# Ledger of designs, part 217: peptides against a protein of PDB entry 5H65

Target 1, 294 residues: chain A of PDB entry 5H65
Amino acid sequence: QYLERTPLCAILKQKAPQQYRIRAKLRSYKPRRLFQSVKLHCPKCHLLQEVPHEGDLDIIFQDGATKTPDVKLQNTSLYDSKIWTTKNQKGRKVAVHFVKNNGILPLSNECLLLIEGGTLSEICKLSNKFNSVIPVRSGHEDLELLDLSAPFLIQGTIHHYGCKQCSSLRSIQNLNSLVDKTSWIPSSVAEALGIVPLQYVFVMTFTLDDGTGVLEAYLMDSDKFFQIPASEVLMDDDLQKSVDMIMDMFCPPGIKIDAYPWLECFIKSYNVTNGTDNQICYQIFDTTVAEDVI

## One batch from the design tools (peptide; made by RFdiffusion4, then SolubleMPNN)

Design b2_p26_8_s2 (from b2_p26_8, 7 letters changed)
Fold by OpenDDE base, seed 3:
Structure b2_p26_8_s2 (fold): chain B 294 residues (1-294), chain A 26 residues (1-26)
Amino acid sequence: as target 1 above (294 residues)
Amino acid sequence: SAEELEKLLKEAEEKSPLTVAAYFNS
């Protein structure tokens, strides 16, 4: 329903929870670094966690590469397998499993690779050449997802993560439940493997000022606010620049707030209790920044 | 390295075309 615009001074006097439409200037925001504002959010347990850094993934895949692929798990009805020994001093074993659709290998743009013993660099390179990649390890009787601390699915430059707390992992053979083994929809893959997918979100704190009052509002948004997916921004320089430009427009450096553009948005108030202290907090929702608002 | 793995995959295609041909020839 339609909400009338409410000044911040009035909002600050009201009890929570309530929803408001506001018009305010973005006095400041945090964090200032874009990469620090992108988090992973679980839709079930609502845990927020950091997107793993390259160094974190390197460690995970390095650990995985110390394990030898189990020969008894090669070449099933689900996948054809090939294994190699690298030429480096470690002689690392690498296995690639090509998932079949009804016993037939699909084309490269429709393929899913399961990889054992691959490094981050190798996996990323393969994901660019082949549509989809899942890092796996040899379990006792089946291939298993390597580690939920790493992506369960990589498609191009997009890393899909799962919640460790909410997921109940199933073995790779459960991909057989998918009728279509060519499109590899992340949600379908996750469901088949018992994974609760994490959602990329922008997480920021906005200090809003409309001249009547100052209010801090929390932003947690996946793709609506900037009209840019949080899932893609970390891997796309142009998208990063776009977000930076948007933030610079609303909060331009080197000028007074009087010259800042107005931001129209919806906020909701809610109560937070820390011990005996009750605090009213605010969250931005259902808001898209538009050029005409600038 | 990634380059090494790509080389290995190409070698695999040559040695096992029935297994990987659909991907390397597409």
Scores: peptide ipSAE 0.029, ipTM 0.653, DockQ to the pose 0.012
Fold by OpenDDE base, seed 2:
Structure b2_p26_8_s2 (fold): chain B 294 residues (1-294), chain A 26 residues (1-26)
Amino acid sequence: as target 1 above (294 residues)
Amino acid sequence: SAEELEKLLKEAEEKSPLTVAAYFNS
């Protein structure tokens, strides 16, 4: 719906919930570091969590690599399997399963790999070559997803995560439900495996000032606000620079707020109960700033 | 390509998965 511009002083006096169109200056924002603003969000339970660090993933895959692939689970109608033994003292076993499309191996760039016992480095190398990789482990009767604390799907440089709270994991053979086993769409893979996929989001708190009042507004957005996907920004230096440039434009360091540009955006108010206290909070929505900047 | 994958599988079967190892060691 069309909304007239409302001054912040008027908004601050009104009860929630309501929607507003505002014109304000970005006095400040937090966190200041872009890396700290990228989170994983569940669209179902709405939990926010940190994007796992490389060190966290190393631990998970290292633990997975201590398990030997079950020979009984190799070479099904769904996939062809090969086992590689490392040339180290431990002789670690790595199983690579190549998912077939109707019994036929697809093109390498369309082939999904299931990996048992691989390290993060090894998995990343394979994902760069074959695009789609799922870290798995040997279950009792089938291959299973390794760990929801790790990506359930790696495509190129993008790590797809699932919600531990909302997911009810199903075994790998459920990938048979996919008619086309060449286009590995993350949402389709997630659905087949009983995963609720997490969304990469920018999470920031904006302090907005229009000269009549000051309020804090919460920003949680995946790709609309900056017109840059949160899912890609951590792995792309150019995208990081672009976001930094946008933030520096609206909140330039070393100058007074009087010289700041005006930001036009939509905000919605909502009630939050904290014990016995009712607090009104604000969230930015349906706002794109990049169209005016880039 | 499919041929590349088949080759990889064949080599892994016949030559003690050296071709697979190459991807991990590269």
Scores: peptide ipSAE 0.031, ipTM 0.637, DockQ to the pose 0.013
Fold by OpenDDE base, seed 1:
Structure b2_p26_8_s2 (fold): chain B 294 residues (1-294), chain A 26 residues (1-26)
Amino acid sequence: as target 1 above (294 residues)
Amino acid sequence: SAEELEKLLKEAEEKSPLTVAAYFNS
């Protein structure tokens, strides 16, 4: 995909769609806060969603915790169940279902837990200590995913989300279709449960200036641009620092733009129609900056 | 963590919910 370098002034005069290789300085970017740039993207319907914050999840799990696990759904061929009545909180019922592999409980590092009635705090503690956790509820005839507004799978500190628009949820017993009931690959779990998994993406707007012109370019990228997964950055302070360092390098505070480093990247132009208004927009693609910085 | 999970699994298999119960009650 070789492209000759094109100055921004020339690009700004051309019709879309086109692809360009550019060399420009990052005059500014938005949003400034990293957590604001991380979104969830559906690969099918292409909608962007906010990553649910703790408060959102608290509400969902609090609501779930008010429901009583259905005793008739406990202890199936797929899982062994244990239920507890918590102290305090008016005797909240909590059920933990241990998913079996061929009728046998797997090793600790391979075990999937299904949780009914757990609070966010409890679920997070479990996921930090145990392999995989799925928040569930008692359905009519089977356990079901609690809510697509919450993670359908939690592995350590990673929250896996599904698209409400594109998913057609299936009951938990559909996990039986998985040959490997030890690794619990998110995509496999999603497929079994009829979930279209959302992708974590960085969403940013760069203002680029090469001295000939100024251009705003949109960035939507999951792991290529920074060579840092968007799925992990929110839960890892070191990764956050790395991204901040990269951005500070290209757009250092308190320094004149003349001293900014040059950024080489690919951008594509495209037409956007907003009512009667037509405009040309630009998007960064197939660009990695981490190798030049880290 | 792995050791703790092994303990939980063992207790679950042995129908001893003490550890998990204590966990949720703590």
Scores: peptide ipSAE 0.020, ipTM 0.620, DockQ to the pose 0.013
Fold by OpenDDE base, seed 4:
Parts: sequence; structure tokens; C-alpha cells
Structure b2_p26_8_s2 (fold): chain B 294 residues (1-294), chain A 26 residues (1-26)
Amino acid sequence: as target 1 above (294 residues)
Amino acid sequence: SAEELEKLLKEAEEKSPLTVAAYFNS
């Protein structure tokens, strides 16, 4: 993957598609807010979606909590069920299904919980104690995923989402296809349930300037560029601070660009047709943030 | 509330130790 460094002025004169290694300063970037740069990307339909806000999730789970768990779907070969009636005036029913591995309940740190009627707060607390949590609802013949607008799987503080467009949801009993019912790998869970998992990505536009020219480069990256997973950054204040510090380092406010550090990265050019107009665009790829010392 | 659910789970353990205790005490 070795490429010679090419000045931006030369790149701007060349036809696409091509790959380049560049050394440039980050003149500016957008969006400025980190939370706005984190998106969900479908690897199949390539749709970019906003990460749902907690308020949206609260509504979804609150609505789900209005549905009574079906007693006929409790205690199968796949899971043991326990139902509680809350002490509040509404008497909300909460069902927790503990998924078994070959008929045996696994340890808490390996256990998958299926939850009906849980609030976001309750689900999050349980996900911190148990390995994995799936919000579910009672279907006609089986438990089903509650809503793809909410996470299909919560592991600790990580919310895993699925693509509504590309997913063909299957019932919970399809988890039986998983030989290992202890690790609960998100991709495996998704596959079993017919979910196309969305990928957390940083989406930004960089304006790069090496003194010979200026170009805009698109960044869509999950974890390589910052060496910080986009999937974790929204739920971790320290990671957020780290990303902010990195961006401030490369694009410090109130300082002239001449004093900016040099960013070394790979970019690829590609053609975009908009009506009769042909435009060459650029995307950052296979790049880890590195500051050139000299 | 989440606290209520946690309490209920603990109570369930006391009433039915085999199922829930395996998770809360392991």
C-alpha cells in the first residue's frame, strides 16, 4: 500500500479514479460537533442514518411496555422466563427471558436476556450486569424483536442497530441456529434474526491544504482514523474528549494555518455525475491519524 | 423504575433461587 507523496496541486489536475498519499494541513472540517459526525451506515444499501436519541428510545420502549407479554411464549427450550408486575399504579408487566445454552443457563457474564416491557433505563442497567440484552415483544407464535428503530442488541454501553430497509426479521427462536449461545457476537445475532447490522461511522468533510492546493476530502470511518470506535464514542465522555482533542490539535482555533500540524493520509478520487456536470470527489481511506514530527 | 426491577429480581432470587441466583450470585 505504499504510495509516493503527491502534492495537492498535482492531484487536482488528474483524472479519477486514483489513489494518493498526501501530506496536508486540516484547514477546516464539518460538522464541527462530534455528535453530528457519528452516523449509522448500512453496508448493503449504503444509507446513512442518525443515531437515535435517548428520547426517541424512551418513547419506543414506553410504547412497548404497554403490551402485555404472552404467557404462551414463556419458558421454551431456548429460554427460561420470569415475569414481574411493577408496583406502580399502572401495574406494568416486565418479562425477562434468560437464554439457555443447550438447556443450561449460562453465567451472567455470558447470558443473553430478552426483555419485554422494559424501560430504557432498566434495559441499560441490565445490559451493564449481563452480557447482552435484546428488547423483544410477543409475536403471534414467538418472541420477536421489538423495533429496529431501537437497538436489536445492547452490550454494556454499546447499542447495536439494524437496517430497516435491508433486514428481513426472523423470530427469536432462530437464535437456536447459533451453536455458541454464550459469546453472542453481534454479527451472529444479527444473522440469526435476519438483521443487516448498521455500522457506526464517523462522517466528516475535511478541507485539506498543503500550500500548493486545497481540496475537500470525505471521511467515513469506523475506528481506524481516530483509533477510537465510532460505536463507543457517544457513550464515553473520555473518548469524546479524545476525539475533540485530536481535531483541535490538527485544526486549532484561533491559530493561523501556518502553525497547524501536518496530517498524512491516503485519499482516493472518484467521479460523481450530477446531471451534465462531472465532478471529481475525494475520500480518505486506510488512514490512521498521524502527526508528522518533521 | 430500574431500581424497582433490580429489587424485584433480587426478590425473585430469594423466592426461586435456582433460576435467578445463578446469575446474581455467580
Scores: peptide ipSAE 0.028, ipTM 0.647, DockQ to the pose 0.012

Design b2_p26_8_s3 (from b2_p26_8 with E2A E10K G17P E22R E24F N25S)
Fold by OpenDDE base, seed 2:
Structure b2_p26_8_s3 (fold): chain B 294 residues (1-294), chain A 26 residues (1-26)
Amino acid sequence: as target 1 above (294 residues)
Amino acid sequence: SAEELEELLKEAEENSPLTVARYFSS
């Protein structure tokens, strides 16, 4: 779709919904800190939630570690199970289930682990050696996902989360529906387990000024605007620095707005009902920061 | 416990899940 550039003063006078191409300066943005802008978004119910902190996960896994794995659920056609007893005075038991592909144990880089009773530290260590890790617990008749407040799938440093509201969890044996049990695509795992996966998104409010008018535009983007995945930025210092550099470029501190670079982007207007009041809001969409600018 | 697991992983070959499993009870 082709859109001609429209000045902000004209946009501010028009009814919603409409789409616009604009050229404006980024006067300011919120939040100022990157970690505050990374959220989890449900594509179905559209709920935004915070990415759980390490401390939150520690609590969940600590609670899980107090539970004893059910011996009746070990060693199925889907997985081979091994039990590890710690050498502490409590003798904590950790169950590791190695998911098989057609009855054959795959290589580590293709193997999915189901873990019962593991701490966050232990799970992270395993995720560095194996393809994927799913924190689980012993249910009544099958292994089940431990908690949707924790990742349902960990691949390396990537934590995949599911929506509590929209998900209808199914037991682990539903992974049998996957023909290929080596690649472990997150969406496929989610589908098998009845999970609606959450999406990492950058959530920011831009104050845009083109000299004719000023408007606030909402940015909710996963990987297009910065050309950096929101799912990876929290675990990569270099990516964090890159985002910071981009924001500093468009909104440099200590200088006047007249010296700011121009930002070209698409925005869409939409109506929001607040009681009896109708408000027009704006959202940035289909916009990518040019690579040569980065 | 985390230290114990770390030691286990160090002894395991990168592409051998069975090597890791050998350190666990049946």
Scores: peptide ipSAE 0.031, ipTM 0.714, DockQ to the pose 0.013
Fold by OpenDDE base, seed 3:
Structure b2_p26_8_s3 (fold): chain B 294 residues (1-294), chain A 26 residues (1-26)
Amino acid sequence: as target 1 above (294 residues)
Amino acid sequence: SAEELEELLKEAEENSPLTVARYFSS
């Protein structure tokens, strides 16, 4: 558990794998833009993927809106269904299914909506009024999740994504297995629908310098390093400013590295093999930003 | 459209499923 501080020069001479506690200055980091550093990570297959952009989601939901809701799938024991036909968009049909709790419609703040045919904008509007929204489509025998390239669950401004590789999707009626149909815990929803939820992570490369040596360390962290959830940062201006402030503090522009604050962190070394080449790499872990007084 | 839906939601007395449902066909 406890590790003595090790200078980078010593670490650079040692074989992997090992764990270290270090004190170093953040000489530089990449990517420089916050939105480029936020990724989705699968805890099962460990694949990293980009967070879909608004334009990506627009396309997905636009495609979904070309499909007509199946009347046969409306109004089940699980949900009450209502259909809306747009006036100015060629009569596009939008189906909204209100999930019931024990046969009773809950209040909006406890209600899960299933929506088919909705645009991103419409879905976002609904997510601001109801507890959760799941984009769905009419399958052959049941409603189904629309597309894992889109969120499987939207709660307020939080988009929950699932891994396409690791998920084995089940139909929407599997939500019946949930005892609590009011809180809509993302992990519970995911489990019911056979989804392996992806984790929002900050992905950065830090160049660390303690005066004895320089090494690059990989950061993949969800909420520990910045004490800010990666899942919330993209949709919160204040959180974005906070992250930017932290990075500017540790790596201030226009100032020499001698004046940089000291960063204390844990890193682990590991071997990476590429053909005949063996390289030792480093990853930051179990670290919350800490600044030493200069 | 998004604007149409927004208008419907604003016209609802509250954001409950029952009130929202008034603007949709059964």
Scores: peptide ipSAE 0.034, ipTM 0.733, DockQ to the pose 0.012
Fold by OpenDDE base, seed 5:
Structure b2_p26_8_s3 (fold): chain B 294 residues (1-294), chain A 26 residues (1-26)
Amino acid sequence: as target 1 above (294 residues)
Amino acid sequence: SAEELEELLKEAEENSPLTVARYFSS
């Protein structure tokens, strides 16, 4: 809905919850580093999680590589399998399963790989050539997702994660429920495997100042505010630069706030009770960053 | 590198398990 612009001083005096349209300058923001502002959000339980770092994933996949693929689970109607022993001294067992569509192996750009015993490096390399990669392990009766602490689906450079709390994992054969086994839509894969997919979000705290007052507003947004997907920013230098440029534009370093551009946005107030303290908080919502003409 | 895998697949049948195996074995 359309809202008239309200000065911050007036907002600060009002009870919550309410929605406002404001025009303010971004005095400061936290966190300052972009990578720290990108989180994973569960749409069901609403928990925020850190995006796993490469080192974390290395450990998970290294651990997975210590397990021997079950030969009995190879070559089903769903996938064709290849297993081999690596040439390294440890003789790591690796299995790759090529998911078929109606019994036919798709082209690489349409093919989903299930991988057992692959390293992060190997998985990433494969994800650049094939449509998708799912790290899996041998279960009792079927292949299963390796670990929800790692991506359940890797498409190119995009890592798709699932919520440990909300997901009830199902075995890999449940991918049979997908009629189209070429597109590999993340949400469809997640649904088939009983995964609640996490959403990449920008999480920031803005200190806003319009000259009448100052308030802190919380930003949690996936792609609207910057018009840049949070899901892609960590793996794309150009997108990172773009976000940085936007933030620098609104909050230029070494420049006094009087020269800052005006930011138009919507904020909503809400009540928070923390023990003995009752507080009104603010959140930016439904906002695309826009600079007012000076 | 990603280019390394692409090079290995260049002259091989697409989606060949043997091709993938060669990559992992290298």
Scores: peptide ipSAE 0.023, ipTM 0.673, DockQ to the pose 0.013; fails the geometry check
Fold by OpenDDE base, seed 4:
Structure b2_p26_8_s3 (fold): chain B 294 residues (1-294), chain A 26 residues (1-26)
Amino acid sequence: as target 1 above (294 residues)
Amino acid sequence: SAEELEELLKEAEENSPLTVARYFSS
């Protein structure tokens, strides 16, 4: 991809749509807090959603724990089932289903767990021990995904979410269609279960200034811009720190803009119509952060 | 409790889901 550099003043005078290569300073950005910039995006309906908070998940899993696992759905050709009963007076039951690969129980690092009645804390602990965890519930004839408001798949610290609008959920036995039952690729799991997976994205608005003009550009990116996956950043303090450092580098607080580093990026213009108003907007694309030290 | 499950996981051998299963009811 090659484009000649265009000054912002020239861009601001041109009709959309067009693509540009620019060199500008990041005057400001929003939102200022990283956790607010990480969203879930549906590639089909394009809805942007907030990443659920721990408290939200706690409620979902607490509600799920009020349901008793169906004995008829345990120990199928797909999975071996075990029940863990808490020793408290409530006697909460947690059903753990170990998914088999062609009838053979795989190693923990290759094993998918289906969990009924687990708390967020318990699920997180299991996800650190096993390959993947799917929160499920007992349906009428089969296990089913618990709730798309919660992750449909947890791998380590990564929570995979699905779109409620676009997904048409299928029962858990559809995992049988997967040839490989050891890798548990999220997209494959999603496809088998009728889930449209949501994508973690950084969503930010940049105010760019190259000295000739100022324009606002929209950033929606998963892993290219920062070279840090949006899917991992919320659960990794070091990655969060890295993103913060990058933003502080390009937009240092308490310093005049003339001392800011130059950001080189690609932007595309597009038209937005709101009633009688026609507006040209800009979006950053195909860009990895780069500082021009010259 | 979550703490109870955590303790069980600590007793489990690495890469041994069957070891974990020993602590569950059949």
Scores: peptide ipSAE 0.029, ipTM 0.692, DockQ to the pose 0.013

Design b2_p26_8_s4 (from b2_p26_8, 7 letters changed)
Fold by OpenDDE base, seed 2:
Structure b2_p26_8_s4 (fold): chain B 294 residues (1-294), chain A 26 residues (1-26)
Amino acid sequence: as target 1 above (294 residues)
Amino acid sequence: SAEELEKLLKEAEENSPLTVAKYASS
């Protein structure tokens, strides 16, 4: 699929939908702060959500910690359970369930932990040590995912979220459908639990100028544009710096646009109805500006 | 937090099945 380069002035006169290859300068972009550009996107309903703040998660897990683990749900064929009682917290009970593989406990780094009644701090400590953690609660007949407003799976420093709109949650025993209970692939876990996983995406608006015209293009990209995963950038200072460096390269502060480098990219036009008005919008797609992480 | 859990986490060896078993044991 070869596309010839088209000047912006010509694009601005054409009907949508169409695809274009362009060469333009990045006059400006928004938002300016990286953390504001990282969102969660549902691939099915296409809803964009903010990544939950640590404070929001604290509240969710605090609320969960007020519930006592149900003794009837401990020690099943799927998992072995252990309960701890806190001191100086009115005897808060925390249950950790260790998921077995064919009835055998795997290595710690391959063992999925289900945590009930844990705080964010405790969950993070467990995820750092055991890699995979699911926050759960006691349901009527089985353990259940705690809350889709919180991660359904935490692996190291990566929080995996699900779409509230599109997910139809199933109980934790549905993890039995997984043949391999050691790798804990997020998509497999999500499928077993009836979760539509959200995708971390960079969301930005680029103002592009090639000297013939000016065009605003929307960027929604998970890992291709920067060659940096949006899912990891919030938890990695070096990755954040890399993204900032890339943006500063294409849109350097304090100098005139004439000195900006040229950006080659693909854009697609599409129709949008805004009230009574139909407008044409543009989105960047299939574009990579950096091959390696800086 | 749960002091016992914290102690276990601190003492846990990263890739030891026995460590996991220790957590799960009564």
Scores: peptide ipSAE 0.032, ipTM 0.679, DockQ to the pose 0.013; fails the geometry check
Fold by OpenDDE base, seed 1:
Structure b2_p26_8_s4 (fold): chain B 294 residues (1-294), chain A 26 residues (1-26)
Amino acid sequence: as target 1 above (294 residues)
Amino acid sequence: SAEELEKLLKEAEENSPLTVAKYASS
């Protein structure tokens, strides 16, 4: 993509929508805390929502753990089941269903586990060791996804979420439609279960200043801007550090803006109507900063 | 039992086919 560089003062005078290439300094940005910048975005309905906190998940899984697995739903052609009863916690029953590939149990790192009644801690441990875990519950005739407020799939440290609005959940037996029951691609699992997967995105507001003018630009990006996946950053300290370093580079604390590095990026203007007020807003797009920083 | 589940979690660290088979078949 090629555009001539336009000074901010000129951009601020123009009507929307338009696309621009700019060179500006990052005067400031918000939110300042990285975890506040990571959101879930539905590619279909475009809703933004918060990534559930551990506390939220604890509640969901705690509630699920109070439910007794239905013995009638155990040991199908799709999965082999094992049930445990805890000594404590009033005899909590936990069921783990091991999904088979053509009737054969895969290697542990390739095996999808369906878990009923597991705590967040247990689920996370299982996901780290078995790679793929789906929290489920006993439905009337089949196992079902536990709750779309929780991950529909956990792979290692990555939590995959689905859109409540756009998803039409199907029972677990629909996983039979997957020919490959070893790789467990999140999108394939989502499709089989009627889930519209949410996308992790960085959501930030940049205040840009090129000396001729100042404007705020919105950033919503999954992995391009930082060359770091938003889906992984919350669970990876090194990635978090990298993002922080990038932001500190462009907006160094305790230094005057005159010494800030120049940021080259693309922005697009668009109209926003709030009642009787018409406002022009700006969004960063097709911009990567990591190539020069990381 | 809870101990069995804990054992499963621990033994899963071995990441072996036997781990899966052992607990799935028991």
Scores: peptide ipSAE 0.023, ipTM 0.631, DockQ to the pose 0.013
Fold by OpenDDE base, seed 3:
Structure b2_p26_8_s4 (fold): chain B 294 residues (1-294), chain A 26 residues (1-26)
Amino acid sequence: as target 1 above (294 residues)
Amino acid sequence: SAEELEKLLKEAEENSPLTVAKYASS
C-alpha cells in the first residue's frame, strides 16, 4: 500500500514489474513542444493516435461537402432540417438538422446540430453558437456520422474523437435512445452511436536524475499530472502557458541541474520485449505536480 | 445562400427555440 521512497540506483537493479515512489530532478523531457505531446488514446485497444490538425479536418469536411444531402432524410421526428445553397462556384449545399427534445426544439445553447456539408470554419462557428455539433452525412436510410477521422461531437472548442478500430457505428436515429436531448453528454452520445471515445492524453518521456542514477520514465496522463485536461489544452492559450510554466519550473533553461527542483512521483516498472531484446521500462502514474518546491 | 447561413449564425446568439425554429423546415 504505502510505498517508501527508493533511490533510482536501487530501482535500476530490480526486476519488473514493481511500483516505486521516487524523488528526482527532471533532467530533460521529450517532446519539447506541447502540441506534440498531446495524443488520443483508446481505452480499449490502447492505440495512440495523433490529434488531427486543422488541415486534416479541412480535407475531411471538404470531401464531405461534395456530397449532396438526401432530401428524404430531412425533417424527421428527431430533428428539423434547413438547407442552404452557397453562392460559390460549386454551389455547395449545407444541411443543418436541429435535434428536438420530445418533438420540441430546445434553446440554442441546449440544441444539438447535425451538420451535413459544412466546412470546418462553418462547423466551428456553429459550435460556438449552439451547444453541440455532430458532423454527419446522408446514408441510405438515415443520417450517419461523417467520419471518425473527424470529431463525432464538437462542443465549443472541444473536439471529441472516436476509435476507428473499436467503434461499431450506428445511425443517427439511435440518438432517440437518449431520454434527455438537451445536455448531450459526450459519453452518452458515444454510447448511442456505438462509438468508443478516445481520450486526450499527455504523452511524454521524462529523464529523471536523483544523483544516484538516471532513469527514463514514460508519462501518459489525461488530467492528473498537470491538473490540466489534455482535452482542453490545445484550444486554450492560458492552459498552454500554464503547462509550459510548469515544465520550465522543473526543467528551467539556462541553469544547472543542481538548481532544479525536486520532483516526487510514482513510477511503475514493466517488461517490454522488442524482438529478442528484453527491456525494463518505467511509467509515471498517480502523480500530481505541485507548485511547491521540495 | 452563404449569407443565410451567416445570418443563422448571428441570430443563434439570441439563444431561443424560436430562433432555431426560424431556420428549420417543418
Scores: peptide ipSAE 0.024, ipTM 0.673, DockQ to the pose 0.013
Fold by OpenDDE base, seed 4:
Structure b2_p26_8_s4 (fold): chain B 294 residues (1-294), chain A 26 residues (1-26)
Amino acid sequence: as target 1 above (294 residues)
Amino acid sequence: SAEELEKLLKEAEENSPLTVAKYASS
């Protein structure tokens, strides 16, 4: 949508809610560290959550590896199962279940794997080879998702998470409801398993200054602003460097703001009430940073 | 064995249903 450019000084005088197109300099932003700006957002309850660290996942999967796969849950109409026993003294058992499409195993890149007892490293390797992996555990009557604190689906280097608050988990056999058992769309998998998928988002606060005024605008965006998916950035060094480069470009350290490039963006105002205090806040929306900063 | 799992991972590069089935069988 096209909007006429409005100076910040005029915006600051107007009531909310309204939408604006602005041209301003990024005086500052927070948080400064990229990993702190990437969060998981629930579209239903709107809670923001931290992306789990590898160390957290290691613990979860290590704990899962202490559980023995239930033999009665192996080799169903939905999946074929294979179990490996490690050579260590503990005798860790790893079960991999290969989900079939109409009773037939698909190509590896189209095959969904359900894994019990795998380490993070093993799961990641499997996801690279088979593309789609779900960490599971043996439930009372069926395989179940291992833990919503861990990804419910790993595809390549992308970890898909679900909301603990909003999800009502269903057993793995509910994947039978999926007509197409080859594409494994995360949203479809989530729906089948009763998961409300979380969205990777960049969460930042921008202090914008156009010379007429200064305002803070909230950025919560998945892939539009940087043209880089928040879901991939934490697992890709090149993407991280790109984001850092963009931020350094707009807000270079050690340089006066007069030399900063101009940022064109859309912002919307909205009211926030805390008790008797009414505050107007601003959020960036429908904005993509230009490749060529003019 | 754990080595068998590693073998599975390696041979999965063949990207064939038969390759997958080879390891899915008991």
Scores: peptide ipSAE 0.022, ipTM 0.632, DockQ to the pose 0.013

